# Ledger of designs, part 9: peptides against a protein of PDB entry 4IGA

Target 1, 116 residues: chain A of PDB entry 4IGA
Amino acid sequence: KRVLIVDDAAFMRMMLKDIITKAGYEVAGEATNGREAVEKYKELKPDIVTMDITMPEMNGIDAIKEIMKIDPNAKIIVCSAMGQQAMVIEAIKAGAKDFIVKPFQPSRVVEALNKV

## One batch from the design tools (peptide; made by RFdiffusion4, then SolubleMPNN)

Design b1_p9_6_s2 (from b1_p9_6, 6 letters changed)
Fold by OpenDDE base, seed 1:
Structure b1_p9_6_s2 (fold): chain B 116 residues (1-116), chain A 9 residues (1-9)
Amino acid sequence: as target 1 above (116 residues)
Amino acid sequence: PAGPYYTAP
């Protein structure tokens, strides 16, 4: 399966890329904000998206909503430091399948990839 | 809001 990695932090994208590839998944591409995420989803048609929330241009919640308009069956895993109950609820309502709070263990990401 | 791995643009 191919994964689109969305995060404004290059370090985090690098970390997720390592986890994803070591787990046997392919990285379809990367996006650095929500607008890019929507554009890349259209272009790449990935199987899974890892989505940050706090990003410039367009935040992750809005990106989830826009991607779900494109593909109601999109598989989006949120990866965010914003682990508050309200944010989790908002992400799930927007269409996210899972919510991983930063900092995370690699195994948590792998489990999410395998389950969505 | 900032978090453990958050970096401001």
Scores: peptide ipSAE 0.040, ipTM 0.690, DockQ to the pose 0.051
Fold by OpenDDE base, seed 2:
Structure b1_p9_6_s2 (fold): chain B 116 residues (1-116), chain A 9 residues (1-9)
Amino acid sequence: as target 1 above (116 residues)
Amino acid sequence: PAGPYYTAP
């Protein structure tokens, strides 16, 4: 399965890429903000998306909503430092399948990838 | 910072 990695932090994208590839998944591509995420989703048609929340141009919640308009069956895993329950609820309401709070363990990401 | 416990600003 192919994963689109969305995060404004280059280091985080690098970390996720390492985890995803070592787990046997393919990285479809990367996006650095929500607008780019929506564009790349259309372009790459990934099987799974890892989505940050706090990003410039367009935040992760809005990106989730836009992607869900494009593909109601999108498999989106949020990965964010914004782990407040209110934010978790908002992400799930928007259509996310899982929510991983930063900092995280690699096994948590792998578990999420395997379950969606 | 390095490792899985990094948090983006």
Scores: peptide ipSAE 0.045, ipTM 0.717, DockQ to the pose 0.069
Fold by OpenDDE base, seed 3:
Structure b1_p9_6_s2 (fold): chain B 116 residues (1-116), chain A 9 residues (1-9)
Amino acid sequence: as target 1 above (116 residues)
Amino acid sequence: PAGPYYTAP
């Protein structure tokens, strides 16, 4: 399966890329903000999206909503330091399938990838 | 959850 990685932090994109590829998944591409994520989703039609929340231009919640308009069957895993209960509920309500709080173990990401 | 990968939101 192909994964679109969305995070404004280059370090985090690099780390997720490492985890995703070592787990046997393919990286479809990367996006650095929510607007770019929506555009890349249309372009790449990835199987799975890892989505940060706090990003410039467009945040992850709004990006989830826009992607769900494009593809109601999108498989989006949130990966965010914003692990407050309210944020988790908001992300799930927007359409996310899972929510991973930073910092995380690689196994947690792999587990999420396998389950969505 | 704790792990080696972390960055600011």
Scores: peptide ipSAE 0.047, ipTM 0.712, DockQ to the pose 0.160
Fold by OpenDDE base, seed 4:
Structure b1_p9_6_s2 (fold): chain B 116 residues (1-116), chain A 9 residues (1-9)
Amino acid sequence: as target 1 above (116 residues)
Amino acid sequence: PAGPYYTAP
């Protein structure tokens, strides 16, 4: 499966790329904000998206909503420091399949990838 | 900000 990594932090994208590839998944591409995420989703048609929430241009919640309009079957895993109950609920309502709170263990990401 | 428990600012 091919994964689109969305996070405004280069280090986080790098970390996720390492985890994803070591787990046997392919990285389809990267996006640094929600607008790029939507554009890259259309372009790359990834199987899975890892989605940050707090990003410039467009936040992760709005990106989830836009991607779900494009593909109602999108498999989106949120990965965010914004682990408050309200944010988790909003992400799930928007269509996210899982929510990983930062900081995380690599096994948590692999678990999410395998389950969606 | 390094390692598996990194949090972005």
Scores: peptide ipSAE 0.044, ipTM 0.716, DockQ to the pose 0.069

Design b1_p9_6_s3 (from b1_p9_6, 6 letters changed)
Fold by OpenDDE base, seed 4:
Structure b1_p9_6_s3 (fold): chain B 116 residues (1-116), chain A 9 residues (1-9)
Amino acid sequence: as target 1 above (116 residues)
Amino acid sequence: MAGPYYSAP
């Protein structure tokens, strides 16, 4: 399966790329904000998306909503430091399949990838 | 935004 990594932090994208590839998944591409995420989703048609929430241009919640309009079957895993109950609920309502709170263990990401 | 990153197992 091919994964689109969305996070404004280059270091986080790098770490997720390492985890994803070591787990046997392919990285389809990267996006640094929600607008890029939507564009890259259309372009790359990834199987899975890892989605940050707090980003410039467009936040992760709005990006989830836009991607779900494009593909109602999108498999989106949120990965965010914004682990408040309200944010988790909003992400799930928007269509996310899982929510990983930062900081996380690599196994948590692998679990999410395998389950969606 | 930059925040906590992953921790080793």
Scores: peptide ipSAE 0.042, ipTM 0.688, DockQ to the pose 0.070
Fold by OpenDDE base, seed 1:
Structure b1_p9_6_s3 (fold): chain B 116 residues (1-116), chain A 9 residues (1-9)
Amino acid sequence: as target 1 above (116 residues)
Amino acid sequence: MAGPYYSAP
């Protein structure tokens, strides 16, 4: 399966890429903000998306909503430091399948990838 | 943007 990695932090994208690749998944591409995420989703048609929340241009919640308009069956895993109950609820309502709070263990990401 | 950007064991 192919994964689109969305995070404004280059270090985090690198980290997720490493985890995803080592777990046997393919990285479809990367996006640095929500607008790019939507554009890349249209372009790449990934199987799974890892989505940050706090990003410039367009935040992750809005990106989830836009991606769900494109593909109601999109598999989006949120990876965010914003682990408050309200944010989790908002992400799930927007269409996210899972929510991983930063900092995380690599195994948590792999489990999410395997389950969505 | 804002918050921990790292993976921890």
Scores: peptide ipSAE 0.046, ipTM 0.690, DockQ to the pose 0.071; fails the geometry check
Fold by OpenDDE base, seed 5:
Structure b1_p9_6_s3 (fold): chain B 116 residues (1-116), chain A 9 residues (1-9)
Amino acid sequence: as target 1 above (116 residues)
Amino acid sequence: MAGPYYSAP
């Protein structure tokens, strides 16, 4: 399966890429904000998306909503430091399948990838 | 975001 990695932090994208690749998944591409995420989703048609929340241009919640309009069957895993209950509920309501709070263990990401 | 942009090793 192919994964689109969305995070404004280059370091986080690097970490996720390492985890995803070692777990046997393919990296479809990367996006640095929600607007890029939407465009990349249309372009790459990934199987899975890892989505940060706090990003410039367009935040992760809005990106989830826009991607769900494009593909109601999108498999989006949120990966964010914003792990408050309200944010989790908002992400799930928007269409996310899982919510991983930063900092995380690599196994948690792999578990999420395998479940969606 | 600034803070927890890391995972535990």
Scores: peptide ipSAE 0.044, ipTM 0.692, DockQ to the pose 0.066
Fold by OpenDDE base, seed 2:
Order: C-alpha cells, then structure tokens, then sequence
Structure b1_p9_6_s3 (fold): chain B 116 residues (1-116), chain A 9 residues (1-9)
C-alpha cells in the first residue's frame, strides 16, 4: 500500500518515511501543507494518508474535509502534537480513521497503518 | 514550529 505523508516539518516527514518504508509500505509522496495534501491526493491516489494538523496555508482538519469530498473512503491517520480531546473529536468528525499524538512510538504508527 | 516533532523509542 502507498502512503502520502503530510507534515510541514521536514524532520517529521523524514521520520514517518523511515517508519513507513521499514514497515513494508511505499511512500507515494509528501506534502508540506493542507493545500498540497489535497492536490497530491488527487495526483497520487494514495491508499493511506498521514496528516499533520498545524500547518500553514491550510490546516490538517480542513485538508481532511477536502480529501473526504474527493474520496469519502479515504484512509487518513492524523499524526499531531495537538492531542487535546477536542481536536481528536474534530479530526474523527472530519473523517480521520485514527489519531496519533506526538511524540509517538514507531509501533503506534505501524499499528495504525495495518488497521486502516 | 516548536513541539514534540520526534518519535519516542
């Protein structure tokens, strides 16, 4: 399965890429903000998306909503430092399948990838 | 941005 990695932090994208590839998944591509995420989703048609929340241009919640308009069956895993319950609820309401709070253990990401 | 942009072991 192919994963689109969305995060404004280059370091985080690098970490997620390492985890995803070592787990046997393919990285479809990367996006650095919510607008890019929507564009890349349409372009790459990934099987799974890892989505940050706090990003410039367009935040992750809005990106989730836009992707869900494109593909109501999208498999989106949020990965964010914004782990407040209100934010978790908002992400799930928007259409996310899982929510991983930063900092995370690599096994948590792998578990999420395997379950969506 | 600052924050927990790291993976715990």
Amino acid sequence: as target 1 above (116 residues)
Amino acid sequence: MAGPYYSAP
Scores: peptide ipSAE 0.048, ipTM 0.695, DockQ to the pose 0.070

Design b1_p9_6_s4 (from b1_p9_6, 5 letters changed)
Fold by OpenDDE base, seed 1:
Structure b1_p9_6_s4 (fold): chain B 116 residues (1-116), chain A 9 residues (1-9)
Amino acid sequence: as target 1 above (116 residues)
Amino acid sequence: GPGPYYRAP
């Protein structure tokens, strides 16, 4: 399966890329904000998206909503430091399949990838 | 985004 990695932090994208590839998945591409995420989803048609929340231009919640309009079957895993109840609820309401709180163990990401 | 793993580009 091919994964689109969305995070404004280059370090986090690098970390996720390492986890994803070592787990046997392919990285379809990367996006640095929600607007880019939507554009890349249309372009690359990935199987899975890892989605940060707090990003410039367009936040992750809005990006989830827009991607779900494009593809109601999108498989989006949120990966965010903003693990408060309200944020988790909003992400799931928007269409996310899972919510991983930063900091995380690589195994947690792999588990999410395998489950969705 | 900002958080424990946040690092400016």
Scores: peptide ipSAE 0.050, ipTM 0.727, DockQ to the pose 0.050
Fold by OpenDDE base, seed 5:
Structure b1_p9_6_s4 (fold): chain B 116 residues (1-116), chain A 9 residues (1-9)
Amino acid sequence: as target 1 above (116 residues)
Amino acid sequence: GPGPYYRAP
C-alpha cells in the first residue's frame, strides 16, 4: 500500500518515511500543508494518509474534510502533538480513522497502518 | 507544527 505523508516539519516527514518504508509500505509522496495534501491526494491517489494538524495554509482538520469530499473511503491517520480530547474528537468527526499523539513509538504507527 | 515533539513549557 502507498502512503501520503503530510506534515509541515521535514524532520517528522523523514521519521514517518523511515517507519513506513521499514514496515513494508511505499511512500506515495509528501505534503507540507493542508492545501498541498488535498492536491497530492488527487494526484497520487494514495491508499493511506498520515496527517498533521497544525500547518500553515490549511490545517489538518480542514484537509481531512476536503479529502473526504473527494474520496469518502479515504484512510487517514492523524499524527499530531495536539492530543487534546477536543482535537481528537474533531479529527474523528472529520473522518480520520485513527489519531496518534506525538511523540510516538514506531510500533504505534505500524499498528495504525495495518489496521486502517 | 507546532513542531514534531512540541510541548508547552
Scores: peptide ipSAE 0.043, ipTM 0.704, DockQ to the pose 0.071
Fold by OpenDDE base, seed 3:
Structure b1_p9_6_s4 (fold): chain B 116 residues (1-116), chain A 9 residues (1-9)
Amino acid sequence: as target 1 above (116 residues)
Amino acid sequence: GPGPYYRAP
């Protein structure tokens, strides 16, 4: 399966790329903000999206909503330092399938990838 | 523990 990685932090994108590839998944591409995420989703039609929340231009919640308009069956895993219950609920309400709180262990990401 | 990697949002 192909994964679109969305995070404004280059370090985090690098980290996720390493985890994703070592787990046997393919990286479809990267996006650095929510607007790019929506554009890349249309372009690449990835199987899975890892989505940061706090990003410039467009945040992850809004990006989830826009992607769900494009593809109601989108499989989006949130990866965010904002692990407050309210944010988790908001992300799930927007359409996310899982929510991973930063900092996270690689196994947590792999389990999320495997279940969506 | 959190693991080997960490980064703020």
Scores: peptide ipSAE 0.055, ipTM 0.704, DockQ to the pose 0.131
Fold by OpenDDE base, seed 4:
Structure b1_p9_6_s4 (fold): chain B 116 residues (1-116), chain A 9 residues (1-9)
Amino acid sequence: as target 1 above (116 residues)
Amino acid sequence: GPGPYYRAP
């Protein structure tokens, strides 16, 4: 399966890429904000998206909503430091399949990838 | 495996 990694932090994208590839998944591409995420989703049609929330241009919640318009069957895993209950609920309502709170263990990401 | 990863808000 191919994964689109969305995070405004290059370090986090790098770490997720390492985890994803070592788990046997392919990285379809990367996006640095929600607008890029929507564009890349259309272009790449990834199987899974890892989605940050706090990003410039367009936040992760709005990106989830836009991606769900493109593909109602999109498999989006949120990965965010914004782990408050309200944010988790909002992300799930927007269409996310899972929510990983930063900081996280690699096994948590792999678990999410395998589950969606 | 590797330790936890973190990015501050």
Scores: peptide ipSAE 0.054, ipTM 0.685, DockQ to the pose 0.085

Design b1_p9_7_s1 (from b1_p9_7, 5 letters changed)
Fold by OpenDDE base, seed 1:
Structure b1_p9_7_s1 (fold): chain B 116 residues (1-116), chain A 9 residues (1-9)
Amino acid sequence: as target 1 above (116 residues)
Amino acid sequence: MDQYFDESF
Protein backbone atom coordinates (compact mmCIF):
# COMPACT_ATOMS: atom_id res chain seq x y z
CA LYS B 1 0.00 0.00 0.00
CA ARG B 2 1.08 3.56 -0.77
CA VAL B 3 0.98 6.28 1.88
CA LEU B 4 0.76 10.04 1.50
CA ILE B 5 2.46 11.77 4.42
CA VAL B 6 1.03 15.15 5.42
CA ASP B 7 2.80 17.28 8.03
CA ASP B 8 4.25 20.78 8.00
CA ALA B 9 7.28 19.59 9.98
CA ALA B 10 10.02 18.14 7.81
CA PHE B 11 11.38 16.13 10.71
CA MET B 12 8.02 14.56 11.36
CA ARG B 13 7.61 13.66 7.70
CA MET B 14 11.03 12.06 7.80
CA MET B 15 10.18 10.05 10.88
CA LEU B 16 6.87 8.89 9.46
CA LYS B 17 8.56 7.97 6.19
CA ASP B 18 11.01 5.82 8.11
CA ILE B 19 8.28 4.08 10.06
CA ILE B 20 6.09 3.58 7.01
CA THR B 21 8.83 2.14 4.83
CA LYS B 22 10.23 -0.11 7.54
CA ALA B 23 6.73 -1.46 8.05
CA GLY B 24 6.64 -2.55 4.41
CA TYR B 25 4.60 0.28 2.96
CA GLU B 26 5.52 2.60 0.12
CA VAL B 27 5.57 6.37 0.47
CA ALA B 28 3.48 7.82 -2.34
CA GLY B 29 4.54 11.35 -1.55
CA GLU B 30 4.56 14.18 0.96
CA ALA B 31 2.55 17.33 1.61
CA THR B 32 3.34 20.21 3.94
CA ASN B 33 -0.16 21.61 4.43
CA GLY B 34 -3.79 20.72 3.88
CA ARG B 35 -4.04 22.33 0.47
CA GLU B 36 -1.05 20.38 -0.78
CA ALA B 37 -2.52 17.26 0.76
CA VAL B 38 -5.69 17.61 -1.28
CA GLU B 39 -3.71 18.24 -4.45
CA LYS B 40 -1.39 15.31 -3.82
CA TYR B 41 -4.28 13.01 -3.04
CA LYS B 42 -5.81 13.70 -6.44
CA GLU B 43 -2.45 13.34 -8.15
CA LEU B 44 -1.05 10.31 -6.38
CA LYS B 45 -4.22 8.47 -5.39
CA PRO B 46 -2.59 6.98 -2.30
CA ASP B 47 -4.08 4.08 -0.39
CA ILE B 48 -3.55 5.72 2.99
CA VAL B 49 -2.96 9.24 4.28
CA THR B 50 -1.25 10.27 7.51
CA MET B 51 -2.63 13.69 8.36
CA ASP B 52 -1.32 16.35 10.70
CA ILE B 53 -3.87 18.83 12.03
CA THR B 54 -2.07 22.05 12.85
CA MET B 55 -0.73 23.30 9.53
CA PRO B 56 -0.58 26.61 7.69
CA GLU B 57 -2.71 27.32 4.60
CA MET B 58 -5.21 24.59 5.41
CA ASN B 59 -5.50 22.56 8.60
CA GLY B 60 -5.88 18.81 8.70
CA ILE B 61 -9.57 18.78 9.52
CA ASP B 62 -10.41 20.80 6.44
CA ALA B 63 -8.06 18.67 4.38
CA ILE B 64 -9.84 15.54 5.54
CA LYS B 65 -13.17 17.00 4.52
CA GLU B 66 -11.88 17.94 1.09
CA ILE B 67 -10.27 14.56 0.52
CA MET B 68 -13.47 12.83 1.54
CA LYS B 69 -15.28 14.80 -1.16
CA ILE B 70 -12.79 13.45 -3.67
CA ASP B 71 -12.80 9.92 -2.32
CA PRO B 72 -15.43 8.93 0.24
CA ASN B 73 -13.46 5.75 0.84
CA ALA B 74 -10.23 7.53 1.70
CA LYS B 75 -8.24 5.97 4.53
CA ILE B 76 -6.96 8.82 6.65
CA ILE B 77 -4.99 8.40 9.86
CA VAL B 78 -4.64 11.59 11.87
CA CYS B 79 -1.35 12.17 13.63
CA SER B 80 -1.42 15.22 15.88
CA ALA B 81 -0.35 16.64 19.20
CA MET B 82 -3.88 17.94 19.64
CA GLY B 83 -5.31 14.83 21.21
CA GLN B 84 -8.21 16.38 23.10
CA GLN B 85 -11.51 14.52 22.92
CA ALA B 86 -13.10 17.33 20.98
CA MET B 87 -10.42 17.21 18.30
CA VAL B 88 -10.56 13.44 18.03
CA ILE B 89 -14.31 13.55 17.61
CA GLU B 90 -14.00 16.32 15.05
CA ALA B 91 -11.46 14.34 13.03
CA ILE B 92 -13.58 11.21 13.08
CA LYS B 93 -16.66 13.18 12.10
CA ALA B 94 -14.69 14.65 9.20
CA GLY B 95 -13.89 11.14 8.02
CA ALA B 96 -10.65 10.02 9.66
CA LYS B 97 -10.30 6.32 10.40
CA ASP B 98 -7.90 6.69 13.29
CA PHE B 99 -6.26 9.30 15.47
CA ILE B 100 -2.71 9.03 16.74
CA VAL B 101 -1.62 11.48 19.41
CA LYS B 102 1.86 12.95 19.34
CA PRO B 103 4.21 11.99 20.78
CA PHE B 104 3.57 8.50 19.49
CA GLN B 105 5.23 5.12 19.54
CA PRO B 106 6.20 3.82 16.10
CA SER B 107 4.21 0.67 16.77
CA ARG B 108 1.07 2.78 17.10
CA VAL B 109 1.55 4.08 13.58
CA VAL B 110 2.18 0.58 12.26
CA GLU B 111 -0.96 -0.69 13.95
CA ALA B 112 -2.99 2.07 12.36
CA LEU B 113 -1.53 1.38 8.92
CA ASN B 114 -2.28 -2.32 9.22
CA LYS B 115 -5.83 -1.70 10.40
CA VAL B 116 -7.17 0.56 7.67
CA MET A 1 3.79 22.02 13.88
CA ASP A 2 3.27 19.83 16.91
CA GLN A 3 5.24 17.33 19.03
CA TYR A 4 7.37 14.39 17.91
CA PHE A 5 7.53 10.73 18.94
CA ASP A 6 8.12 8.47 21.91
CA GLU A 7 10.88 6.22 20.61
CA SER A 8 12.52 4.99 17.42
CA PHE A 9 13.28 1.62 15.91
Scores: peptide ipSAE 0.040, ipTM 0.693, DockQ to the pose 0.057
Fold by OpenDDE base, seed 3:
Structure b1_p9_7_s1 (fold): chain B 116 residues (1-116), chain A 9 residues (1-9)
Amino acid sequence: as target 1 above (116 residues)
Amino acid sequence: MDQYFDESF
């Protein structure tokens, strides 16, 4: 399966790429904000998306909503430091399949990838 | 903008 990694932090993208690759998945591409995420989703048609929330241009929640309009069956895993219950609920309502709170252990990401 | 992970993989 191919994963689109969305995060405004280059280091986080690198970490996720490492985890995703080591877990046997392919990295479809990267996006640095929500708008890019939506565009890349259309372009790359990834199987899974890891989505940050707090990003410039367009936040992750809005990106999730837009992606869900494109593909109601999109498999989106949120990965964010904003792990408040309200945010989790909002992400799930938007269409996310899972929510990983930063900081996280790599195994948590792998588990999410395998389950969505 | 968020945080980093716990290296264990």
Scores: peptide ipSAE 0.043, ipTM 0.705, DockQ to the pose 0.058
Fold by OpenDDE base, seed 4:
Structure b1_p9_7_s1 (fold): chain B 116 residues (1-116), chain A 9 residues (1-9)
Amino acid sequence: as target 1 above (116 residues)
Amino acid sequence: MDQYFDESF
């Protein structure tokens, strides 16, 4: 399966890329904000998206909503330091399949990838 | 714009 990695932090994208590839998944591409995420989703049609929340231009919640308009079957895993209950509920309401709070263990990401 | 993972893979 192919994964689109969305995070404004290059370091975080690199970390997720390492985890994703070591777990046997392919990286479809990367996006650095929510607007890019929507564009890349249309372009690449990934199987899974890892989605940061706090990003410039467009935040992850809005990106989830836009991607779900494009593909109601999108498999989106949120990965964010914004682990407050209200944010988790908002992400799930928007259509996210899982919510991983930063900092995380790599096994948590692999578990999410395998289950969505 | 958040943090990272806390253990070696």
Scores: peptide ipSAE 0.043, ipTM 0.697, DockQ to the pose 0.057
Fold by OpenDDE base, seed 2:
Structure b1_p9_7_s1 (fold): chain B 116 residues (1-116), chain A 9 residues (1-9)
Amino acid sequence: as target 1 above (116 residues)
Amino acid sequence: MDQYFDESF
């Protein structure tokens, strides 16, 4: 399966790429903000999206909503430091399948990838 | 934005 990685932090994208590839998944592409995420989703039609929340241009919640308009079956895993209950609920309400709180263990990401 | 991770893969 192919994964679109969305995070404004280059280091985080690198980390996720390493985890994703070592887990046997393919990286479809990367996006650095919510606007790019929506564009890349349309272009690449990934199987899974890892989505940061706090990003410039467009935040992750809005990106989830836009992607869900494109593909109601989108498999989106949020990965964010904003682990407050309210934010988790908001992300799930928007359409996310899972929410991983930063900092995270790599195994948590792999588990999420395997479950969506 | 946000934090990172707590261990390497």
Scores: peptide ipSAE 0.043, ipTM 0.708, DockQ to the pose 0.058

Design b1_p9_7_s2 (from b1_p9_7, 3 letters changed)
Fold by OpenDDE base, seed 2:
Structure b1_p9_7_s2 (fold): chain B 116 residues (1-116), chain A 9 residues (1-9)
Amino acid sequence: as target 1 above (116 residues)
Amino acid sequence: MEQYYDESF
């Protein structure tokens, strides 16, 4: 499966790329904000998206909503430091399949990838 | 085996 990695932090994208590839997935591409995420989803049609929340231009929640308009079957895993219950609920309501709180262990990401 | 550590950004 091909994964689109969305995070404004270059190091986080790099780390996720390492985890994703070592777990046997392919990286479809990267995005640094929600607008780019939506554009890249349209372009690449990835199987899975890892989605940060706090990003410039468009946040992850709005990006999830827009992606779900494009593809109601989108498989989006949120990965965010904003692990408050309200944010988790909001992300799930928007369409996310899972929510990983930062800081995270790589095994948590792999588990999420395997479940969606 | 490779070591992985918790990260947050």
Scores: peptide ipSAE 0.045, ipTM 0.682, DockQ to the pose 0.055
Fold by OpenDDE base, seed 3:
Structure b1_p9_7_s2 (fold): chain B 116 residues (1-116), chain A 9 residues (1-9)
Amino acid sequence: as target 1 above (116 residues)
Amino acid sequence: MEQYYDESF
């Protein structure tokens, strides 16, 4: 399966790329904000998206909503430091399949990838 | 060993 990695932090994108590839998945591409995420989703048609929340231009919640409008079957895993209950609920309501709180263990990302 | 990854808001 091919994964689109969305995070404004280059370090985090690098870390997720490492985890994803070592787990046997392919990286379809990367996005640095929610607007780019929506664009890349249309271009790349990835199987899975890892989505940060706090990003410039467009946040992850809005990006989830936009992606779900174009593909109601999108498989989106949130990966965010914003792990408060309200944010988790909002992300799931928007259409996310899972929510990983930063900091995280690589195994948590792998289990999420395998589950969706 | 397994690493842990962190990021600020």
Scores: peptide ipSAE 0.043, ipTM 0.687, DockQ to the pose 0.065
Fold by OpenDDE base, seed 1:
Structure b1_p9_7_s2 (fold): chain B 116 residues (1-116), chain A 9 residues (1-9)
Amino acid sequence: as target 1 above (116 residues)
Amino acid sequence: MEQYYDESF
């Protein structure tokens, strides 16, 4: 399966790329904000998206909503420092399949990838 | 080895 990695932090994208690759998945591409995420989703048609929330231009919640309009079957895993219950609920309501709170362990990401 | 990634940005 191919994964689109969305995070404004280059280090996080790098770390997720490492985790995803080592877990046997392919990285379809990267995006640095929600607008890019939507564009890249259309372009790359990834199987899975890892989505940050706090990003410039367009936040992750809005990106989830837009991607779900494009593909109601999109498999989006949120990965965010904003782990408040309200935010988790908001992300799931928007269409996310899972929510990983930063800081995280690699195994948590792998588990999410395997389950969506 | 278990690692934690604490990049809360």
Scores: peptide ipSAE 0.042, ipTM 0.681, DockQ to the pose 0.066
Fold by OpenDDE base, seed 4:
Structure b1_p9_7_s2 (fold): chain B 116 residues (1-116), chain A 9 residues (1-9)
Amino acid sequence: as target 1 above (116 residues)
Amino acid sequence: MEQYYDESF
């Protein structure tokens, strides 16, 4: 399966890429904000998306909503430091399949990838 | 070993 990695932090994208590839998944591409995420989703048609929330231009919640309009079957895993209950609920309501709070263990990401 | 990733907001 192919994963689109969305995070404004290059370091986080690098870490997620390492986890994803070591787990046997392919990285479809990367996006650095929500607008790019929507564009890349259309372009690449990934199987899974890892989605940050706090990003410039367009935040992750709005990106989830836009991607769900493109593909109601999109498999989106949120990965964010914004782990407040209200944010988790909002992400799930928007269509996210899982919510991983930063900081995280690699196994948590792998578990999410395997379950969505 | 499992490593925590906590360096990015």
Scores: peptide ipSAE 0.046, ipTM 0.690, DockQ to the pose 0.063

Design b1_p9_7_s3 (from b1_p9_7, 5 letters changed)
Fold by OpenDDE base, seed 3:
Structure b1_p9_7_s3 (fold): chain B 116 residues (1-116), chain A 9 residues (1-9)
Amino acid sequence: as target 1 above (116 residues)
Amino acid sequence: MDKYFDKSF
């Protein structure tokens, strides 16, 4: 399966890439904001998306909503430092399949990838 | 904008 990694932080994208590839998945591409995420989803048609929330230009919640309009069956895993209950609820309501709070253990990401 | 990170395995 191919994963689109969405995060404004280069270090986080690199970390997720390492976890994703070591778990046997392929990285389809990267995006650094919600607008890029929507564009890359259309372009790359990934199987899974890891989605940050707090990003410039377009945040992750809005990106989830736009991706769900494109593909109602999109498999989106949120990975965010914004782990408040209200944010988790909003992400799930928008269409996310899972929510991983930063900082995280690599095994948590692998579990999420394997179950979506 | 992310201020959190952890180590990979």
Scores: peptide ipSAE 0.060, ipTM 0.737, DockQ to the pose 0.053
Fold by OpenDDE base, seed 4:
Structure b1_p9_7_s3 (fold): chain B 116 residues (1-116), chain A 9 residues (1-9)
Amino acid sequence: as target 1 above (116 residues)
Amino acid sequence: MDKYFDKSF
């Protein structure tokens, strides 16, 4: 399966890329904000998206909503430092399949990838 | 913890 990695932090994208590839998945591409995420989703048609929340231009919640309009079957895993209950509920309401709170262990990401 | 653990916080 192919994964689109969305995070404004290059370090985080690199970390996720390492985890994803070591787990046997392919990286479809990367996006650095929610607008890029929507564009890349249309372009790349990934199987899974890892989605940050706090990003410039467009935040992750809005990106989830836009991607779900494009593909109601999108498999989106949120990966965010914003682990407050209200944010988790909002992400799930928007269509996210899982919510991983930063900081995280790689096994948590692999678990999410395998289960969505 | 493994080498990929996010230690940002």
Scores: peptide ipSAE 0.096, ipTM 0.736, DockQ to the pose 0.060
Fold by OpenDDE base, seed 5:
Structure b1_p9_7_s3 (fold): chain B 116 residues (1-116), chain A 9 residues (1-9)
Amino acid sequence: as target 1 above (116 residues)
Amino acid sequence: MDKYFDKSF
């Protein structure tokens, strides 16, 4: 399966790339903001998306909503430092399949990838 | 925070 990694932090994208690749998945591509994420989703048609929330241009919640309009079957895993109940509820309501709070253990990401 | 090195960013 192919994964689109969305995060404005280069280090986080690098970390997720390592986890995803070592778990046997392929990296379809990367995006650095929500607008780019929507564009890359259309272009790459990934099987799974990892989505940050706090990003410039367009935040992750809005990106989830736009991706779900494109593909109601999109498999989106949120990875965010914003782990408040309200944010988790909003992400799930928007269409996310899972919510991983930063900082996280690599095994948590692998579990999410395997279950969506 | 540094977008290149912060694990929680």
Scores: peptide ipSAE 0.048, ipTM 0.735, DockQ to the pose 0.047
Fold by OpenDDE base, seed 1:
Structure b1_p9_7_s3 (fold): chain B 116 residues (1-116), chain A 9 residues (1-9)
Amino acid sequence: as target 1 above (116 residues)
Amino acid sequence: MDKYFDKSF
């Protein structure tokens, strides 16, 4: 499966790329904000998206909503420091399949990838 | 700690 990594932090994208590839997945591409995420989703048609929430230009919640318009069957895993219950609920309502709170353990990401 | 443990926000 191919994964689109969305996060405004280069270090986070690098870390996720390492985890994803070592877990046997392919990285379809990267995006640094929600608008790029939507564009890359259309372009790359990834199987899975890892989605940050707090990003410039367009936040992750809005990006989820836009991607769901493109593909109602999109498999989006949120990965965010904003782990409050309200945010989790909001992400799930938007269409996310899972929510990983930062800081995270690599196994949590792998579990999410394997589940969707 | 695991080197892959995310500490950033």
Scores: peptide ipSAE 0.086, ipTM 0.733, DockQ to the pose 0.063

